# Peptides against a protein of PDB entry 3PUK, part 182

Target 1, 227 residues: chain A of PDB entry 3PUK
Amino acid sequence: ERGLKSVVWRKIKTAVFDDCRKEGEWKIMLLDEFTTKLLSSCCKMTDLLEEGITVIENIYKNREPVRQMKALYFISPTPKSVDCFLRDFGSKSEKKYKAAYIYFTDFCPDSLFNKIKASCSKSIRRCKEINISFIPQESQVYTLDVPDAFYYCYSPDPSNASRKEVVMEAMAEQIVTVCATLDENPGVRYKSKPLDNASKLAQLVEKKLEDYYKIDEKGLIKGKTQS

## One batch from the design tools (peptide; made by RFdiffusion4, then SolubleMPNN)

Design b2_p23_4_s4 (from b2_p23_4, 10 letters changed)
Fold by OpenDDE base, seed 1:
Structure b2_p23_4_s4 (fold): chain B 227 residues (1-227), chain A 23 residues (1-23)
Amino acid sequence: as target 1 above (227 residues)
Amino acid sequence: DELEKRYKLIKEFNKELEEEEKK
């Protein structure tokens, strides 16, 4: 099946599991709230076992140390998830795992990235940003993870204008990650609404797509295609 | 430009990690 779910799984398999795979090595995988939903939407536990994952743990929960095993962190670049990671490796005596492979679902803010570098570099074997920040629903349908998007986008209160822009930026970024995952640069289509939110979002998406495909992972410039 | 800088940053970091692992 060439649905969005399969594409997402293929992306994760290639970008994460294949990237850190070592022969005969099993890993513990740490997930946060978002990546739990993401993986649940596109794979089964049996699939993860095939990729060398012995057990899945929630990064937010207290966990027993397994110091002989390496950990695969597949997490969002949030302060909460990063802080949990840092606690796992913050001190020599408190290291929960042998080493860490870190894969972020989106660009990690410099502040968080620098914090990781400063405190845990010796424990990290790999760090990568894979750019998947959406949940696939159907073959061509996905949901965005933007809290309170409806409230701010449709609020009549002018004081929410700044927050509205932030929300739309976040939505646009997530849409771009979908396109990146699918390796497509679509033309943007929208229907005009009285509040012109769709138009604004479309413009943001177009701009971000342009920026993304100006310099892709392979250094190639891609033209727009209709999808 | 921003994306390029980001890619370079991550690449350099991973290089450092690899070098440390070899020690």
Scores: peptide ipSAE 0.425, ipTM 0.889, DockQ to the pose 0.529
Fold by OpenDDE base, seed 3:
Structure b2_p23_4_s4 (fold): chain B 227 residues (1-227), chain A 23 residues (1-23)
Amino acid sequence: as target 1 above (227 residues)
Amino acid sequence: DELEKRYKLIKEFNKELEEEEKK
């Protein structure tokens, strides 16, 4: 196992598994496309078993109810994943599981959050945002989950400017989650041309890092560190 | 400010969830 993978696993273990652990309790874990890749990159099934996960299920697929077991949802805060969750607990039909622990890989939009709260709050035992939206590859290499990032960032077509900005924001956000995971606030320092993509990204990262490290997960102020 | 608000929001929500579980 490479260094970054270990860090990511440790983060997930502490933020998710330790957070909802109950003695002697097994859970079914529901994953979406991103979290499947994420966990696959940093752990083995045996690791999950040790954390009290009996089986992993794809949230997008139809699943047989296991009404006696609680479910751990480790998912991205997307409409698709949230809708699948709501189908499990929000329908007129019987709930698929006894209860749900929900852990989002990023901040959940208010619209989705409110939708969940309104429809199936009674079925939820825990809800947390853990802010991991990258996939580790090596000790210091990671992959950002930003669709078409290359295309829009390097598109010469001005009509793609709006989409480019969205992509850049998403990339910056994910870089911040990497820093948060590593417990590092590098204080971004780059010198480039005003219209250079690297410069823009650096600026976005710096801004987001500043915002993020104003208050940590427990509401504590963090200082800048070296990277 | 936004992060603090978010933290409080989630904290309060989880508190509500815990209370419901105790019923």
Scores: peptide ipSAE 0.421, ipTM 0.889, DockQ to the pose 0.507
Fold by OpenDDE base, seed 2:
Structure b2_p23_4_s4 (fold): chain B 227 residues (1-227), chain A 23 residues (1-23)
Amino acid sequence: as target 1 above (227 residues)
Amino acid sequence: DELEKRYKLIKEFNKELEEEEKK
């Protein structure tokens, strides 16, 4: 579990915080429902402070403008989150923040991406897709009927082991799917193997994550993951 | 490679953003 948290945090740190870091610059970070859960699972507020985040705001909430501060949007590429972003910067006269760095957790649909480009490009300093969709999103959690996926995934309570396993399996499957997609190899299929021990599954997930992120950090086209 | 095209697209977009910031 600690290993998984570390891997996820390392990915976020490298892909997001290090990517937009400027010496002496503080940012407001905007999160949606998914990324709130994600960060809560792998870091503390003190960690975010160390990364230059002064305050965290919920993108869905009405927020007061802080026009002198740049904003870091770490959000899912959903119409809801994107629409909230567009509201913050869509009007030249009523920008909520000085500028925006946008990091999507997954591939942004072309329709949304084009909408952003057309309306807010002058306010954006960076736009990146970091592809961490392997973590079960709300929709997937709902589909699997495993609420609070992050809680179960990182819970030390043995009573949550069964649910944790389901979450881990879903994560592993998604990781493989992402890797397969990146490799454009439709022949690659993830075969779920029943594991007797959740720890083994966690280790598998960690390994898959590490392999995936190592390649991503190098800016290389992702190859096939080794099982 | 569609994925490669996408990466190029994003890269080009960010380049444009950087250029705009320098103005």
Scores: peptide ipSAE 0.436, ipTM 0.890, DockQ to the pose 0.275
Fold by OpenDDE base, seed 5:
Structure b2_p23_4_s4 (fold): chain B 227 residues (1-227), chain A 23 residues (1-23)
Amino acid sequence: as target 1 above (227 residues)
Amino acid sequence: DELEKRYKLIKEFNKELEEEEKK
């Protein structure tokens, strides 16, 4: 299948599961709210079992220690998710799992990354940013994980200008992750509107796409294409 | 380039993690 869901699953399989796979080893996978939705949208439990995941746990909930098993954290780089991770490995006495593989859905802020590095590096076996910050709905449809994006982008209140910029930045980043996942460098098109939101977003996307493909994992530079 | 710096940071971190695991 060539739909967006299959592409996303393939990306997760290669970037996460294949990256930490060990023969005969089962892992516990920890998910947050976003990654729960993400995986639910593109795979089944049977698929996860085939990838060596025995149990899925919610990172926000209290969990019993399983000290003999390694944990795969597939989480968003948010303070909430990171704090939950830190609680699992913050001290040797409170270590819930044997070790951790951490995969972030997006770039982890330096502040959070440094906090992780300083507190529980000895428990971590792998840390990777895979840049999947969207939910595939249909073969070519996806939703962005940017709360209140519509509200702020179309708000006539000048006091929301700063927030609008932050939202636009987040949206642009997520669109770039979609393009990266699809291995496309599209020419950005937009319709001009009175608020010029589409134009602003397009400019941000183009800039970020350029930056991404200049330094992507494979060193690939693709020409601008129509999508 | 901020992105390059980040990639280097992550790469270096993983290197440290691998070295620690081998001990």
Scores: peptide ipSAE 0.431, ipTM 0.891, DockQ to the pose 0.617

Design b2_p23_5_s1 (from b2_p23_5, 11 letters changed)
Fold by OpenDDE base, seed 1:
Structure b2_p23_5_s1 (fold): chain B 227 residues (1-227), chain A 23 residues (1-23)
Amino acid sequence: as target 1 above (227 residues)
Amino acid sequence: SSEEMKKRKESIENFNKEREEEE
């Protein structure tokens, strides 16, 4: 059994579909590049139909208006995805859908959230952050979606030091979202190599885990779990 | 920072609360 995929699906079902579910109501679901991969990894179209999704659409593509239906946006908190959402609701005459439910896969920057509020506030019924920023592959295996991670982490060029730090931060954040999804606070273990990358990443993960559990929704500090 | 994350969470919660009251 692919345990991680099941956990991810259960998280999406409870955090997204159950959260906006209305009896007898069908929605159009809008996905970006990341959430397309995410859902494809852990569910089938039949599963989405059971959750009241009539059709899935790519947020980046030009779409015909369906003004009588509400839209469920399950997207990453990126400028690109947010800009596509804003185009769907930015003008009164050009609203593509009746209303929007927005679910972000990660923390939405204040700048993007403020931009949404300023332009589309009346069109939005709900906004939520669900903190799933990884792709499950196997039972306990996932893929990080961090562009050029290998290049920057292993670059001998000192000019890439700042970029390496940004990449390490992004990887650490995604690892923390796995822990949040699994509701676990694991001990961080790594094998030391000639490069200190593993040690640095471990330290970032530990720090982020500590911060996450200190400010989690339950206000409960979880002890380290066996990993 | 943890404080920034808390403020963001509160902002979203307030945003949702306003809309629940309007529906």
Scores: peptide ipSAE 0.425, ipTM 0.882, DockQ to the pose 0.660
Fold by OpenDDE base, seed 2:
Structure b2_p23_5_s1 (fold): chain B 227 residues (1-227), chain A 23 residues (1-23)
Amino acid sequence: as target 1 above (227 residues)
Amino acid sequence: SSEEMKKRKESIENFNKEREEEE
């Protein structure tokens, strides 16, 4: 009954916690709004303790420095979350933590990654993209986290067309992360809507799936699976 | 594009490799 939640947890455990795990070392974990929801959906605080997390902190809050501890940032690749990270390590004299491990839930834009490298490269021990940009609800149910997705996708205002495209791109990316997490390449099916948003989204998903499997970590091209 | 994604992946890999050598 909790198939998707367990899959997501296993992915986080292997891709994040096992990746930066050092025996006997405790870390502070920094979360943003999305990753807070993500972890709350698929694990308990006791699970995080077992993975060497002593405390979780909200990246958006003003936090006291804990200079003797390393920090694990599990965050979305957004300007807001990245800016909060940069504030923690931007000044050599005012570092919040000893060092950082950064794990992004999705592909980090080059602009953001370059900004990080330029300002905080010496403070970072590892940076990785995990590609988990969805919230598991049930065994086969998930929720996308794209701000104002409904508003922009269904807005009749033509001035929102550019924003709609950005939102649809983000949604498509998140759907692909589900497929990647489940190790599936599904045939995309949709019901046509008056605004043809479903068709456009489906095309974006198909394109992104193709790109993902062409450049996956294993170099494996998988055929379409029946979903 | 697929090429942009590859370049990004390589950039991250290089970034991590440099740090593994420093530890």
Scores: peptide ipSAE 0.420, ipTM 0.881, DockQ to the pose 0.751
Fold by OpenDDE base, seed 4:
Structure b2_p23_5_s1 (fold): chain B 227 residues (1-227), chain A 23 residues (1-23)
Amino acid sequence: as target 1 above (227 residues)
Amino acid sequence: SSEEMKKRKESIENFNKEREEEE
């Protein structure tokens, strides 16, 4: 059985590395906190070297310019990561790299995308959303990158209700990315709990799955692969 | 919404097409 790690790696290889690959060309890869964890979970540095990555840099850190090399940004579509990218290319005279390929782990909000277009369009060779917002841990297990999810979902404090909704939304989005990565449209099954969080999450997932597959490359809604 | 996501996807596709034509 191909483990989830191998599936994720294959997805990244196809969606990111193969997409921007040029023979004999080396790139610098910029990672954020999430993508660092993601790649660490499913590949080795040797694998990245084989894909034409010479060095990995943290997008949040100050970096020396390497103006002769193109950069591969594999980052989350967050204001923080986007702002770091913009700093690298915002100045015409002080670009960190020759050009950028940007691959987002999830849907990039229009506000952020518009900000990128307005500031750095000429520096970008490609922008793609790959929809991998989870970390594979085991062959069939993944971890969602939703901070404090447990705390808010199980908090009895009514004051956390709004935050709970935000967390559940984020969880649902990430679950959809797992399904998309696995090329599955599962029937959602859950066990009800006193707070009915599982039911709410299931509904959110189902809705988001429908939306995702409606805009699939094939323009078709996939039937349920699991009942 | 699905329509919003579709529009977003199209925007990225157009963005990439413009760059492919320039290369």
Scores: peptide ipSAE 0.421, ipTM 0.879, DockQ to the pose 0.742
Fold by OpenDDE base, seed 3:
Structure b2_p23_5_s1 (fold): chain B 227 residues (1-227), chain A 23 residues (1-23)
Amino acid sequence: as target 1 above (227 residues)
Amino acid sequence: SSEEMKKRKESIENFNKEREEEE
């Protein structure tokens, strides 16, 4: 397989599956839209079975309770995915699963994390943030998960300038997560374009990489440069 | 900030430690 896909799979295996593995125990895995795409890009169902996953379910769909089994939630830290999780465990009498392991693909906002703790902390066995917010396509190519990125970055309308900045920031952050996954501090390369979007993005990436590796050198968690 | 990252790390670690003790 392509190098980046293998690296991403290895990261997920180590950070998620090995982290919650118990000998002889099977889990149900809950995925959202992003993590469905992510796993489909770098593994097969047979790979998941080897990791102790009996079945995968969509977190957004209504599901029958399987109260004797623990659930592995591998989801994005979004209000939508978190709300679906809370519906599974928010009622004491209607818990869908025995317990939950939660793995977020990125930093979970404090507001969402606090909401989880307030409602169902007793049902959670583990919570971890992993930095994988991209889809591997080939050895050196990936797709960023930034909604409407193309539209705003290439919009000729000046009214979209503020949104463009937000998108650029999000893209830069995700590129840093790729570097973290690959354990690389690359020099940024780009081709100049009329709107200088590539140059601006490159500058953001370089800045964020610098901040990221400074934090890593200090022995802190690898994450976003936002502070 | 580095301090914010540190606090976040500690918060998650503490959360997980509490769960490990309950198992």
Scores: peptide ipSAE 0.414, ipTM 0.874, DockQ to the pose 0.415; fails the geometry check

Design b2_p23_5_s2 (from b2_p23_5, 11 letters changed)
Fold by OpenDDE base, seed 5:
Structure b2_p23_5_s2 (fold): chain B 227 residues (1-227), chain A 23 residues (1-23)
Amino acid sequence: as target 1 above (227 residues)
Amino acid sequence: SSEERKKRVEKIKELNKEMEELE
């Protein structure tokens, strides 16, 4: 099996860079906090240069307009990142770049998607969801990006129950994206703790895996594998 | 969940088609 980092890079190369690459064309790439960590974990700047990226910019920072260049947005589908994108293209007079290619790391909520469509459609050349919501650390190790997961999952406070469910849902979704990236349909195994969070998470993962493979672009339903 | 995902995929496809026509 190939290392997770190489698999992730290959997926990004195919889904993002190959999708928008034009011969002789350079792009500015805009990253958020998550995608900065993601790319840093699986590639080098030289790799990005080979893919036609001239410079990397932080989407959260104020940036000087480069109106003659197209921008590649590789961002998470969050209100913060989307709002920053909208600031770049929301006004005809304030467009920072020539056009935008948007690649989301996960499914974009309809509310955010509709907001983008309504405000910036004419500036967008591509909009895709590539389903990579994890950071590879080692060949078979990854980190989930779920804020305050520890706090909510282990909190005995009933007031955190709703937030705990949201956190577990997000974790389950990210685990499914790992499986999808690795082209695996694992039989989920877990060791339950006193709060039985592992069991709940496992059930969510299994359900989401089933849903994913039912709508897989290749139409393939795979047997269970060992993760 | 599956229906929501299908809906999103369809919306993305529609948007991409519209953008290709404008390019």
Scores: peptide ipSAE 0.028, ipTM 0.572, DockQ to the pose 0.746; fails the geometry check
Fold by OpenDDE base, seed 3:
Structure b2_p23_5_s2 (fold): chain B 227 residues (1-227), chain A 23 residues (1-23)
Amino acid sequence: as target 1 above (227 residues)
Amino acid sequence: SSEERKKRVEKIKELNKEMEELE
């Protein structure tokens, strides 16, 4: 029942914790709304302690400075989360932690990235995109984090067509993230429905999968698998 | 797009190199 949860945890362990681990060093971890849900779905506090995390804090809340400790930011690449990070390191007087390691759950927009670089570069030790934008539910079931996806995909109003396209694009990207996490390149399967949403989404996923594996960091092109 | 993803990967790699040099 927890196959996907274990895979997600292993991905986070490798991409985040192993990447910034230093022997004998403890870090404070900052989470946002999405990453709180993500970690809650696939690990326990005891697991985080084993990875060198002393405490977890909500990035949106006011926090007391702990200037002797480094901070691990595991956050979504959103203006809200980035602004909270910038408040922690934006000035010498406001610096809450010794240094920062930043891991984004998805691609960070250039505007946000440049804002971080311009304001806080000297305090940053790592900045990575790890591409985990879903919540594991069951061994082969996940929940996408796309606001109002159901509403726009099934809206009969033509005025929502542009928003529907944006939502489907976001969903397709997250599905590709699942495939990447599982190290799979599946043939997409779907049930046909009157609105053809499933067919359109399947086409987007297939296209994005092809693009993803062409740029695989390992230089390996994986063929389509049966699913 | 494939090109956009490639650009982002390269950008992150460059930033990480810069950050390592600051340590």
Scores: peptide ipSAE 0.031, ipTM 0.602, DockQ to the pose 0.665
Fold by OpenDDE base, seed 4:
Structure b2_p23_5_s2 (fold): chain B 227 residues (1-227), chain A 23 residues (1-23)
Amino acid sequence: as target 1 above (227 residues)
Amino acid sequence: SSEERKKRVEKIKELNKEMEELE
């Protein structure tokens, strides 16, 4: 049985490290809050060293320039993380690093993407979205990073309906990233609740899974599996 | 949506091509 942690690590290794790996080259890796937790959950520092990472830096902190080294940004597509990246490369004369490889954990909004492209394109060597928006805990357990999910999903207040939908959308997206990482197309099962949240979420997940596999590189929709 | 994702993938590919040309 392959543990979820192993699967996640393999995904990161393939999608990130193998993608930007150059023989004999060391990189500085920049992490944000989410990716720090993610990597901490599925690898050790020794693993990162083997992948050519010399040091890990927190993207949110002030850092000294290392202009001779390329930087690997493994970050979430948030305004905060993107702004930190932009500060590192926004000045032509004061780039913190030689160049940047950017790997987003999820879909980067067009607004942020365009901002990056417009201001820092010359510094970027690679940009990808790898679709890992969850933290592996156990072999079959993961944690979703959706703020206030519990509150909005179970709120009886009708005023929260719109926010509830947004939260469910985010949850569904993250569940799909788990499935994608596991290379699974699960037959979604749920227990009905009075608020029908499980049904709504299941529908969203199913829809997103279908969309994901339809546009996958293989162009094939996998059959439903038990997950 | 699937269409949005497709468009995004294409944009990323285009960006990567542009970046590779600059190396």
Scores: peptide ipSAE 0.052, ipTM 0.670, DockQ to the pose 0.704
Fold by OpenDDE base, seed 2:
Structure b2_p23_5_s2 (fold): chain B 227 residues (1-227), chain A 23 residues (1-23)
Amino acid sequence: as target 1 above (227 residues)
Amino acid sequence: SSEERKKRVEKIKELNKEMEELE
């Protein structure tokens, strides 16, 4: 059963591939660590070929220029991934590709966005944020990509309190992306834990869900659904 | 915040519009 995987693939196809598709045009696709795992979980190389991708490359690796081809960047909005993109288009003489389509898996911080706009605007054909910051495993199972989440959430060290909050925020955002992908606004349930992390996370998720549906591009406000 | 998110969405839309005009 591939319920969640198929939903994720359909979302990527609609939000990314259909958005930048030009008939007869092939693109090089650049992936980071997260998006490599994401695509590997929900599609095959043959699927990508059907979407006009000739080859996939790791954004972190040194790559030879292919100046006649446009590049599709499907990446996380992280400094590391953005820096790699900037190296590909930082100077006119050093441009690796003809142009770039950028799709972020989540909201790009203003600092990173402004940096991209200032340095590479002429090379960009599209820049969009999509809401897929999770990896589907089974029909209703997914994993979150938040570095050191376990460590900070369960750390007894008070010095990690600020980092814990950042991690909790990131986790909440990713959970909301699952709900958004499934087009659901579920009631949040959790098991109480000694550190009350579950309660805090639940509150963050609820708040973010409300914000998401209020700002939805379709202007749709949905009531709570059971999931 | 919701306001911050709205601003980001608007910025992305503006950028995309600018890029479309250049193409």
Scores: peptide ipSAE 0.030, ipTM 0.617, DockQ to the pose 0.754

